Peptides against a protein of PDB entry 4QMF. Designs and how they scored, part 41

Target 1, 175 residues: chain A of PDB entry 4QMF
Amino acid sequence: ESSFMTLFPKYRESYLKTIWNDVTRALDKHNIACVLDLVEGSMTVKTTRKTYDPAIILKARDLIKLLARSVPFPQAVKILQDDMACDVIKIGNFVTNKERFVKRRQRLVGPNGNTLKALELLTKCYILVQGNTVSAMGPFKGLKEVRRVVEDCMKNIHPIYHIKELMIKRELAKR

## One batch from the design tools (peptide; aimed at target 1 I160 I163 M167)

Design b2_p25_2_s3 (made by RFdiffusion4, then SolubleMPNN; from b2_p25_2, 14 letters changed)
Fold by OpenDDE base, seed 4:
Structure b2_p25_2_s3 (fold): chain B 175 residues (1-175), chain A 25 residues (1-25)
Amino acid sequence: as target 1 above (175 residues)
Amino acid sequence: DEEEKLDKELDELTRKLLEEAEAKR
């Protein structure tokens, strides 16, 4: 039997408590067991003797990883679908200066979240910027594009270059 | 400032993109 555990920050505890019954129900459909440990601040998923799909445990692992990084349950649970992939991009280690980090992270989001929304549209992904991570869900190709834009932005490459490129590709695909 | 110019351009570009997408929905 396989098991995966993910730690979550304290500020996430109240929310996770609220939705944990929903997590349990979603995973029960696949005969995956799960445990929320409020003392340790961890989530665990486990295969059982009744688990019929060996691959689902990896998706369950991804589910708790996404939940730990503030992805809401209604979105995160979609990871259990066969056609859905995810990525958690660590952005906190690209810049040591806090102010510079905040500025670059904000640039990724853009005014009114327009940059992020545009990127979501162009890549067909869901994207959440929270703390030191960016969580993304969608097709594998789109996720690769998201990671490139996100990491480059943190490396001080302005998102406009990638957005323009994606827009051109999108336009060409319509022809 | 070059970054400010790029920020402005990106804002305009993304706004237009999103508006067009909303119109198609």
Scores: peptide ipSAE 0.679, ipTM 0.953, DockQ to the pose 0.888
OpenDDE base, seeds 1, 2, 3, 5: peptide ipSAE 0.674, 0.675, 0.673, 0.670; ipTM 0.952, 0.952, 0.951, 0.951; seed 2 fails the geometry check

Design b2_p25_2_s4 (made by RFdiffusion4, then SolubleMPNN; from b2_p25_2, 13 letters changed)
Fold by OpenDDE base, seed 4:
Structure b2_p25_2_s4 (fold): chain B 175 residues (1-175), chain A 25 residues (1-25)
Amino acid sequence: as target 1 above (175 residues)
Amino acid sequence: DEEEKLDEELNELTKKLLEEAEAKR
């Protein structure tokens, strides 16, 4: 039997409390048990004797990981689908200067979130920028592209280069 | 500066992309 635990920040507690019954119900369909520990500030998922698919626990692990990083439940729960993958990209350690970090993170999002929306469209992914992490959900190919753009942006490579490349690739794929 | 120019160019590019995507709906 397997078990995974993730910590969540205090500001996420209220939301997690409100959706935890939905989390429980979603995981019950797969015979995965879950626990919300408000004292420790943790979420735990574990297999049971009735868990049939041994791989589903890994998806449950990913679910609580996404929830801890502020992904809303209606989106995060999609990770339980077989065709969905996710990635949590840590961006906080690429730059030591706080102002530079904020600037590069904002550049990734863009005005009105347009850069992020464009990237989502081009990669067929969901992307959420929160604090020191970027959470992404979608096909593996798209996730690989997202990670490249995100990390490069934090390394001071402007997203425009990748966006142009992705647009070209998309046009070529339509032919 | 150069970064601001790239930001503006990206903004225009993404706006066009998103508008085209919406038009196809």
Scores: peptide ipSAE 0.666, ipTM 0.950, DockQ to the pose 0.859
OpenDDE base, seeds 1, 2, 3, 5: peptide ipSAE 0.662, 0.664, 0.661, 0.658; ipTM 0.949, 0.949, 0.948, 0.948

Design b2_p25_3 (made by RFdiffusion4)
Pose (drawn by RFdiffusion4):
Structure b2_p25_3 (pose): chain A 175 residues (1-175), chain P 25 residues (1-25)
Amino acid sequence: as target 1 above (175 residues)
Amino acid sequence: EEEEEEELEEILEEIEEELEEIFEE
């Protein structure tokens, strides 16, 4: 009955093609069927007659979505867990110009990916920047903070104010 | 109150130094 599908770019195909057997196995634990269409370049997840809890299909949809945005499989299967949520942030329709987009996304990740890592440490979330999207995984509150930072960064508001604020909050909680 | 203000100033200084390291090119 329930079926969700997503598209993936070609540079991702090879990775998925070699790890797909591991995906259908992880999904087999929940009795969710899945198909990889190479010609169309898509992934599909479906519920079956023997699926125990159909609602997990939502998580399965998130899994293949994370896989379409260059999130590594070992990190991605964590979405099938309970205390795990995700958020794939679209950053494409903020800037019409291509140079400024790269400028702000590069500002989002920063030198040596430090500022991006700093966000991972402060929001307690896994964050991955790829092309037109920023994929995040972890606690709901930290996810809200990540979306706030990313969205406010793709708009010309620098991430330094946010990082300082989160650092102050963290030290205040330390007390 | 004065001791709490001094402790807060020290924490802010440490955060400023850490931010400089994060945004270093």

Design b2_p25_3_s1 (made by RFdiffusion4, then SolubleMPNN; from b2_p25_3, 8 letters changed)
Fold by OpenDDE base, seed 2:
Structure b2_p25_3_s1 (fold): chain B 175 residues (1-175), chain A 25 residues (1-25)
Amino acid sequence: as target 1 above (175 residues)
Amino acid sequence: EEEEKKKLEEILEKIDEELKKIFEK
């Protein structure tokens, strides 16, 4: 039997406590067991002898990973769907200067979140920028594009250039 | 589906206009 654990930051504890029953119910449908350890600050998912699809444990792993990175449960739980993939992109190591980091991270979001929204629409992904990570959910192709844009942004390539490229590609595909 | 595509295009156009302003800065 397989198990996976993820740690979560203390600030996430209150929320996780409130939604854990929902997590349990969602995973119970797949006969995946789960444990919230408030002392350690961890979430664990485990296969059981009743688990029908052994691959679902990997999705359960991803679920708790997403939850640990502040993805809301109603969105994160969609990872259990067969057609849904996710990525957690670590952005904290690209820049040592905090101010520069914040500025580049803010570029991903843009004014009123429009830059991020554009990227979401163009890649058909959900994207959450939080702390030192960007969490994304969607099709594999879209996720690949998101990671490229996010990492390039942290490397001082403004997301707008990629967004424009994606827009052009989209228009060309309509022809 | 066509209506959804139209709505998406409208959103993208608005975003494009906003993004153009960023390019000018």
Scores: peptide ipSAE 0.173, ipTM 0.744, DockQ to the pose 0.089
OpenDDE base, seeds 1, 3, 4, 5: peptide ipSAE 0.109, 0.040, 0.106, 0.100; ipTM 0.651, 0.623, 0.646, 0.640

Design b2_p25_3_s2 (made by RFdiffusion4, then SolubleMPNN; from b2_p25_3, 7 letters changed)
Fold by OpenDDE base, seed 4:
Structure b2_p25_3_s2 (fold): chain B 175 residues (1-175), chain A 25 residues (1-25)
Amino acid sequence: as target 1 above (175 residues)
Amino acid sequence: EEEEKRKLEEILKKIEEELEKIFEK
């Protein structure tokens, strides 16, 4: 029997309560048990005797991890698909100065969210910038690119440079 | 700051145009 637990912030509680039946239903299809603990502020997923695919528990682990970081359920549940991977990139520790942190985090989003949109398009990933983390879902190759851009952004390398590079690479590959 | 924002928006506009061209293929 395998079990994984993830803590979630208080502000996420109300949403998680509203969608937990959907989480349960999605995981039931795979015979994965789940528990929402509102006192502790945690989500738990467990294999059962009826769990057939042992690998699905890892995806269930990822599901609750994504949900804890504000990824909406309709998007997060896609992690249960075989071809979908995810990454939760911790960005809060790259910069000690809060003001600088906020500024660099904003660069990931950009004016009207266009920087983020460009990055999503180029990497074929879903990307959510929230709090001290960036959550991404997509192909493994794309996720690696997202992590590079995100971490470099926090290291003061503007995402636009990577985006332009990715655009050039993509253009060359398509022509 | 305002000027930097303007320049960035121009760059992003160009990026969007380039992406549009790429996705035509």
Scores: peptide ipSAE 0.098, ipTM 0.643, DockQ to the pose 0.084
OpenDDE base, seeds 1, 2, 3, 5: peptide ipSAE 0.091, 0.043, 0.067, 0.072; ipTM 0.678, 0.630, 0.664, 0.678; seed 3 fails the geometry check

Design b2_p25_3_s3 (made by RFdiffusion4, then SolubleMPNN; from b2_p25_3, 7 letters changed)
Fold by OpenDDE base, seed 2:
Structure b2_p25_3_s3 (fold): chain B 175 residues (1-175), chain A 25 residues (1-25)
Amino acid sequence: as target 1 above (175 residues)
Amino acid sequence: DEEEEEELEEVLEEIDKKLEEIFAK
């Protein structure tokens, strides 16, 4: 049987404890077993003999990955849907200077979160900027665009330029 | 979704204003 495990940071422990019954119920529908290990600080998902869809374990893997990166359960659980994909983009290694890192990460969010909101709407993705990662959920095409914008932002290309590009593409697609 | 489109338009307008400020320099 297939299994996947992810570690989660200590600050997520309390939240994960509160929602784990919901995680269990959601995965039970697909006959996927799950374990929350508070000692190790890990989440595990496993196929069972009753698991019908072999691909669902990969989605379960993604679910716990998203939860580990602070995506709330009501959003993260959508990954179990057939049309939903996700990406966890590591941004912490692009810049060594902490201040520069924070500044560039803040550019992704923008004033009042408008930059991020624009990116979400244009890509049809959910996007969460947290710590050293950006978590995104949505269609594959949108996710590809998100990754490009996020990584380029960390490479000092302001997201606003990509957003404008996406706007233009959207306008052209309407014609 | 009409509400989503309206929200997008508002956000895009703000971005356009910001872009204009950048390119005016």
Scores: peptide ipSAE 0.072, ipTM 0.661, DockQ to the pose 0.075
OpenDDE base, seeds 1, 3, 4, 5: peptide ipSAE 0.033, 0.034, 0.030, 0.032; ipTM 0.594, 0.598, 0.596, 0.596

Design b2_p25_3_s4 (made by RFdiffusion4, then SolubleMPNN; from b2_p25_3, 9 letters changed)
Fold by OpenDDE base, seed 3:
Structure b2_p25_3_s4 (fold): chain B 175 residues (1-175), chain A 25 residues (1-25)
Amino acid sequence: as target 1 above (175 residues)
Amino acid sequence: SAEEKERLEEILKKIDEELEKIFAE
């Protein structure tokens, strides 16, 4: 039997308690067991004797990882779909200066979230910028693009450059 | 800067318009 555990920050506890029954129900469909440990601050997923697809445990692992990083359940649960992949990009270590970090992180979002929206549209991904991580869900190719843009942004390459590039590539792909 | 943000907003609006065309049925 396979088992995976992830820790979650204290500020997520209340939310996770609220949605845990939904998590359980979603995973039960795949005969994956799950445990929310409020003392340790952890989520665990486990295969059971009734688990049909052993690969689903990896998706369950990703589910709890996404939930730990503040992805809402209605979005995170989509990871259980066959055509959905995810990535959690750590952005907190690119710059040591807090103000610089905040500025660069904000560039990913942009005015009224439009920069992020553009990136989501172009990559066909869901993207959540939260704390020291960026969580993304979508097709593999899109996720690779998101990671590039996110990391480059933290390296002081403005996202608009990549957005323009992706837009051009999209146009060219239709020809 | 404020000017940079304004310029970016303008560009993003244009991009959104173009994206709408691209993804239009």
Scores: peptide ipSAE 0.048, ipTM 0.622, DockQ to the pose 0.084
OpenDDE base, seeds 1, 2, 4, 5: peptide ipSAE 0.029, 0.041, 0.033, 0.029; ipTM 0.609, 0.621, 0.603, 0.611

Design b2_p25_4 (made by RFdiffusion4)
Pose (drawn by RFdiffusion4):
Structure b2_p25_4 (pose): chain A 175 residues (1-175), chain P 25 residues (1-25)
Amino acid sequence: as target 1 above (175 residues)
Amino acid sequence: EEEEEEEELLEKALEEMEEQLEEEE
């Protein structure tokens, strides 16, 4: 009955092609069927007659979505857990110009990826920047904070104010 | 040891962001 599909870019195909057996196995634990269409370049997740809880298909949809945005499989299967939520942030329709987009995304990740790592430490979330998207995984509150930072960064508001704020909040909680 | 390394990284990230914000201004 329930079926969700997503598209993936070609540079991702090889990785998925070699880890797909691990995906259908992880999904087999929940009795969710899945197909990888190479010609179309897509992934599909479906519920079956023998699926215990159909609602997990939503999580399965998130899994393949994370897989389409260059999130590694070991990190991605965590979405099938309970205390795990995700958010794939689209950053394409903020800037019409290509140079400025790269400027702000690079500002998002920063030198040596430090500022991006700092966000991971402060929001307690896994964050991955790829092409037109920023994929996030972890606690709901931290996810809200990540979306806030990313969206406010793709708009010309620098992430320094946010990082400082989160650091101050953290030290205040330390007390 | 890991916590110390994370603090050092955070301090370094702040310095890098302050320098980048100054250049943009």

Design b2_p25_4_s1 (made by RFdiffusion4, then SolubleMPNN; from b2_p25_4, 8 letters changed)
Fold by OpenDDE base, seed 3:
Structure b2_p25_4_s1 (fold): chain B 175 residues (1-175), chain A 25 residues (1-25)
Amino acid sequence: as target 1 above (175 residues)
Amino acid sequence: EKEKEEEELLKKAIEELEKELKEEE
């Protein structure tokens, strides 16, 4: 029997309550049990006697991890697919100055979210910048690129340099 | 059509980023 628990911030409580039946239904298909604890502010997933694939519990763990980090359910649930991977990049520890942190985090998003959209297109990933984390979903190669761009941004390397590089690579791949 | 839209989005993103970078320096 395997079990995983994740805490979620208070501001996610209302949303998680509204989608929890959908979470339960999605996990039931894989015979994974789940619990939402509103007192503790936690989500738990666990295998059952009927769980066939032992690896699915790891995907269930990733699901609740993504949900805790503000990824919407229709996107987060895609993690249960075999071809989908995810990464939760902690960005809160790169900079001690709050203003500098906010500024660098905003660079990942850019005006009207266009920087983020460009990065999503170039890496074939879904990317969500929220709080002290960046959540990404997609192919492993794309996730590796996302992590590099995100971490470098927090280290004061502007995303534009990576975006330009990825665009060049894309053009070369079309030949 | 999708490719054209993506190219336009990428170009716009670069232009905005270049402007932002210049303003921050």
Scores: peptide ipSAE 0.209, ipTM 0.806, DockQ to the pose 0.896
OpenDDE base, seeds 1, 2, 4, 5: peptide ipSAE 0.193, 0.190, 0.107, 0.194; ipTM 0.797, 0.793, 0.705, 0.798

Design b2_p25_4_s2 (made by RFdiffusion4, then SolubleMPNN; from b2_p25_4, 9 letters changed)
Fold by OpenDDE base, seed 2:
Structure b2_p25_4_s2 (fold): chain B 175 residues (1-175), chain A 25 residues (1-25)
Amino acid sequence: as target 1 above (175 residues)
Amino acid sequence: KEEEENEKLLKKAIEELEKELKEEE
């Protein structure tokens, strides 16, 4: 039987406690067991003898990974759907200077969140910028695009250039 | 219809972002 564990930051504890019954219920539908360990600060998912789909445990793994990175449950639980994928992009190691890091991370969001919203629309992904990670959910193609934009942004390529590129690509695809 | 609205929003967003980029440089 397979199991996966992820750690979560302390600030996430209160929220996770409030939604854990919902997590349990969602996973029970697939006969996946789960444990919230508040002492260790971890979430665990595991298959049971009743687990029918062996692949669902990987989705459960992704679920707890997303939850650990501040993705809200109503969004994160969508990962259990067959057509939904996710990615957690680590951005904290691209820039050592904190101010530069914050500046580049802010570029992903943009004024009034417009950059992020544009990227979400173009990639058909949900995107959450939090701390040292960017969490994304959506189709694999979209996720690949998100990762490229995010990483390039941290490498000082402004997201606007990719957004323009994606817009052009979208327009060409409609013809 | 929704797609068309999204296109308009995207174009407007790009325009705004371009303006901000110029101001940042």
Scores: peptide ipSAE 0.155, ipTM 0.773, DockQ to the pose 0.639
OpenDDE base, seeds 1, 3, 4, 5: peptide ipSAE 0.144, 0.160, 0.085, 0.144; ipTM 0.766, 0.777, 0.678, 0.766; seeds 3, 5 fail the geometry check

Design b2_p25_4_s3 (made by RFdiffusion4, then SolubleMPNN; from b2_p25_4, 8 letters changed)
Fold by OpenDDE base, seed 2:
Structure b2_p25_4_s3 (fold): chain B 175 residues (1-175), chain A 25 residues (1-25)
Amino acid sequence: as target 1 above (175 residues)
Amino acid sequence: SEEKENEELLKKAIEELEKELEEEE
């Protein structure tokens, strides 16, 4: 049997407790066992002898990874779908200055969340900016674009340039 | 259509972002 574990920050504990029965139910459909350890602050997923698709454990791994990064369950659980991929982009190491980090991270969201919304629409991804990570869910092509925009933003390339580029590409693709 | 609506929303968002960029300069 295969097993994967992820740690979660303390501030996620209350939420994870509230949704863990739903997590269990979702994984039970695939005969994947799961454990929430509140003492250690960890989530574990395990294959069982009844697990039919051994590859589903990787999706279960991704599920708990997303949950640990503050993705809400109704969105995170979609990772169990075959056509859904995810990426957790670490953004905390691009900038040492905290204020600069916060500023650049805020640019990903933009005024009224418009930058993020535009990026989500253009990449067909769900995107959550939280703490030192950006979590994204969607098609592989879209995820690749998201990672590029996110990392470049942290490197002081404003997302607007990529958004404009993606808009142009989208318009060209409609022809 | 929903697609046209999304396109309009995107255009408006871009305009707002461009304005923000100009203000940062």
Scores: peptide ipSAE 0.145, ipTM 0.766, DockQ to the pose 0.708
OpenDDE base, seeds 1, 3, 4, 5: peptide ipSAE 0.138, 0.154, 0.075, 0.137; ipTM 0.762, 0.771, 0.658, 0.761; seeds 1, 3 fail the geometry check

Design b2_p25_4_s4 (made by RFdiffusion4, then SolubleMPNN; from b2_p25_4, 9 letters changed)
Fold by OpenDDE base, seed 1:
Structure b2_p25_4_s4 (fold): chain B 175 residues (1-175), chain A 25 residues (1-25)
Amino acid sequence: as target 1 above (175 residues)
Amino acid sequence: SEEEEKEKLLKEAIEELEKELEEEE
């Protein structure tokens, strides 16, 4: 049997408590057991003797990882679908200066969230910028593009450049 | 301003992409 555990920050506790029955129900369909430990501040998923697909435990691992990084349950639970992948991109180590970090992180979101929305549309991904991570869900190709844009943004390459490039590529692919 | 131009471009891009997605669905 396989098990995975992830820690979650204290500010996430209240939300996780409210949705944990839904998490349990979703994982029960795959015969994956789960535990919410409020003392340790952890979530655990584990296979059971009734688990048919051993690979589903990896998706369950990803589910709790996404939940720990503030992805809402209705979105995070989609990771259990076969065609859905995810990536948690660490962005906190690219810049040591806090102000510079905040500015570059804000560029990912852009005015009224338009930069992020454009990137989501172009990559066919869900993207959440939270704290020191960017969580993304979608097709592998899209996730690869998201990671490049996110990391380059933290390296002071403005996302608009990549968005324009992706738009051009999309237009060319239609021909 | 540069920021205003970026915002305009993004809005236009989003509108175009949304229209295309609606037409494909």
Scores: peptide ipSAE 0.074, ipTM 0.659, DockQ to the pose 0.045
OpenDDE base, seeds 2, 3, 4, 5: peptide ipSAE 0.060, 0.058, 0.057, 0.060; ipTM 0.665, 0.657, 0.667, 0.644; seed 2 fails the geometry check

Design b2_p25_5 (made by RFdiffusion4)
Pose (drawn by RFdiffusion4):
Structure b2_p25_5 (pose): chain A 175 residues (1-175), chain P 25 residues (1-25)
Amino acid sequence: as target 1 above (175 residues)
Amino acid sequence: EEEEEMMEEVEEEVEEFMEELEEEE
């Protein structure tokens, strides 16, 4: 009955093609069927007659969505867990110009990816920047903070204020 | 380089602000 599909770019195809056997196996634990269409370049997840809890299909949808945005499989299967949520943030329709987009996304990740790593440490979330999207995984609150930072960064508001604020909050909680 | 310097400054400001709060307490 329930079926969700997503598209993936070609540069991702090789990776998925070699790890797909691991995906259907992880999904087999929940009795969710999945197909990988190479010509169309898509992934599809479906519920079956023998699926125990159909609602997990939502998680399965998130899994393939994370897989379409260059999130590694070992990190991605964690979405099938309970205390895990995700958020794939679209950053394409903030800037009409291409140079400024790269400027702000590079500002989002920063030198040596430090500021991006700093966000991972402060929001306690896994974050990955890829093309037109920023994929996040972890606690709901930290996810809200990540979306706030990313969205406010793609708009010309620098991430330094946010990082400082989160640092102050963390030190205040340390007390 | 500029962003790294800016982050170092922010770390210092956070440490100073936390010391001021400890002194007030």

Design b2_p25_5_s1 (made by RFdiffusion4, then SolubleMPNN; from b2_p25_5, 11 letters changed)
Fold by OpenDDE base, seed 3:
Structure b2_p25_5_s1 (fold): chain B 175 residues (1-175), chain A 25 residues (1-25)
Amino acid sequence: as target 1 above (175 residues)
Amino acid sequence: EKELEELKRIEKEVKEEMERLEEEE
């Protein structure tokens, strides 16, 4: 039997409590057991004797990882689909100055979230910027592009330049 | 100043393209 655990921040507790029955139901379809520990502040997923696909436990691991990083359940649960991959990009260690960190993180989002939405559309990924992480879900190629843009943003390369590059590449691919 | 102006132009273009992409999906 395989088991994976992830910790979640206290501010996430209330939400996780409200959706945990839905998590349980989604994982039950795959015969994966799950536990929410409010004292420890952890989520655990486990294979059972009835788990048929051994790979599904890795997706369940990714599910709880995404939930811990503030991804909403209706989006996070899509990780259980065969064609869906995810990435959790740590952004907190690129810059020591808090103000610089906040400014660079805000550039990923842009005015009214338009920069982020453009990046999502161009990469065919879902992207959530929260705290010290960026969570992304989508095709592997798109995830690779997202990681590049996110990391470069934290290295002071503005996302707009990458977005423009992706726009040009898209137009060239249509010809 | 020149860099900021260029960025604002690109942001406008990106916004317009985003709207087009959203309509295609």
Scores: peptide ipSAE 0.084, ipTM 0.675, DockQ to the pose 0.133
OpenDDE base, seeds 1, 2, 4, 5: peptide ipSAE 0.080, 0.057, 0.071, 0.070; ipTM 0.677, 0.666, 0.664, 0.668

Design b2_p25_5_s2 (made by RFdiffusion4, then SolubleMPNN; from b2_p25_5, 11 letters changed)
Fold by OpenDDE base, seed 3:
Structure b2_p25_5_s2 (fold): chain B 175 residues (1-175), chain A 25 residues (1-25)
Amino acid sequence: as target 1 above (175 residues)
Amino acid sequence: DEELKELEEIKEEVEEEMRKLEELE
């Protein structure tokens, strides 16, 4: 049987405990078993003999991956939908200087989160910037754009330039 | 449309904040 495990940070424990029954219920619909290990700090998903679609285990894997990266359950659970994809972009290794890292990461969010909101609207994705990762959910095309913007931001290309580009493309597409 | 207006407003705000940030860096 197929099984996947993901570790989660300690600060996520209380939340995961709170929503784990909902996780279990969502996965039960697909006959996927799950385990929350508070001692190890891990989540595990497993196929069962009753699992019909073998591909659903990969989505379950993505679910726990997203949850581990602070994506709230009501959003993360959407990954189980056929038309939904996700990407977890590691941003922690682009810059060695902590201050520079924080500054560039903050640029992704922007004032009052408006930069991120604009990017979400333009790419039709959900985006969460947390710690050393950016989690995104949406269509593949949008995810590709998100990754480009995120990585370029960490490489000192301001997100506003990409936002402007995407806005222009949107405007042109309406003509 | 309303969405484009919102995006333009966001863009202006972001650009202004970016200018401020660049001045502090």
Scores: peptide ipSAE 0.044, ipTM 0.665, DockQ to the pose 0.043
OpenDDE base, seeds 1, 2, 4, 5: peptide ipSAE 0.031, 0.032, 0.034, 0.040; ipTM 0.646, 0.654, 0.652, 0.659

Design b2_p25_5_s3 (made by RFdiffusion4, then SolubleMPNN; from b2_p25_5, 11 letters changed)
Fold by OpenDDE base, seed 5:
Structure b2_p25_5_s3 (fold): chain B 175 residues (1-175), chain A 25 residues (1-25)
Amino acid sequence: as target 1 above (175 residues)
Amino acid sequence: MEELEELKKIEEEVKEEMEKLKEEE
């Protein structure tokens, strides 16, 4: 039997409580058990004797990880699909100065979220910037590109440079 | 075509904001 646990911040408690029946129903289809512990502030997923696919527990682990990082349930539950991957990029350790960190994180989002939207479209990923992490969901190739852009942004390489490069590559691939 | 036009528009908006941020730094 395999089990995975993740902690979630207190500000997610109310939301997680409201969607937990939907989480349970989604995981029950795969015979994965789940537990929400409001005292500890944790989510747990477990295989059962009826779990047919041994790999689904890793996807269930990724589901609770995404939910803990503020990804909405209707998006996070897509991780249970075979063609969907995710990445959780830690960005908090690239810059020690808090103000510089906030400025670089804001560059990743851009005006009205347009920089992030452009990156989502070009990579075919969902991307959520929250706190000290960037959560992404999509194809493995797109996730690799997202990680590069996010890490380079924290290293003071502006996302627009990569967006231009990705646009040019996309135009060349259509020819 | 529509998606490329949207991306070009986003690129222009992002470029304009970068120019504003350089004027503030």
Scores: peptide ipSAE 0.081, ipTM 0.687, DockQ to the pose 0.044
OpenDDE base, seeds 1, 2, 3, 4: peptide ipSAE 0.076, 0.057, 0.031, 0.047; ipTM 0.667, 0.649, 0.588, 0.631

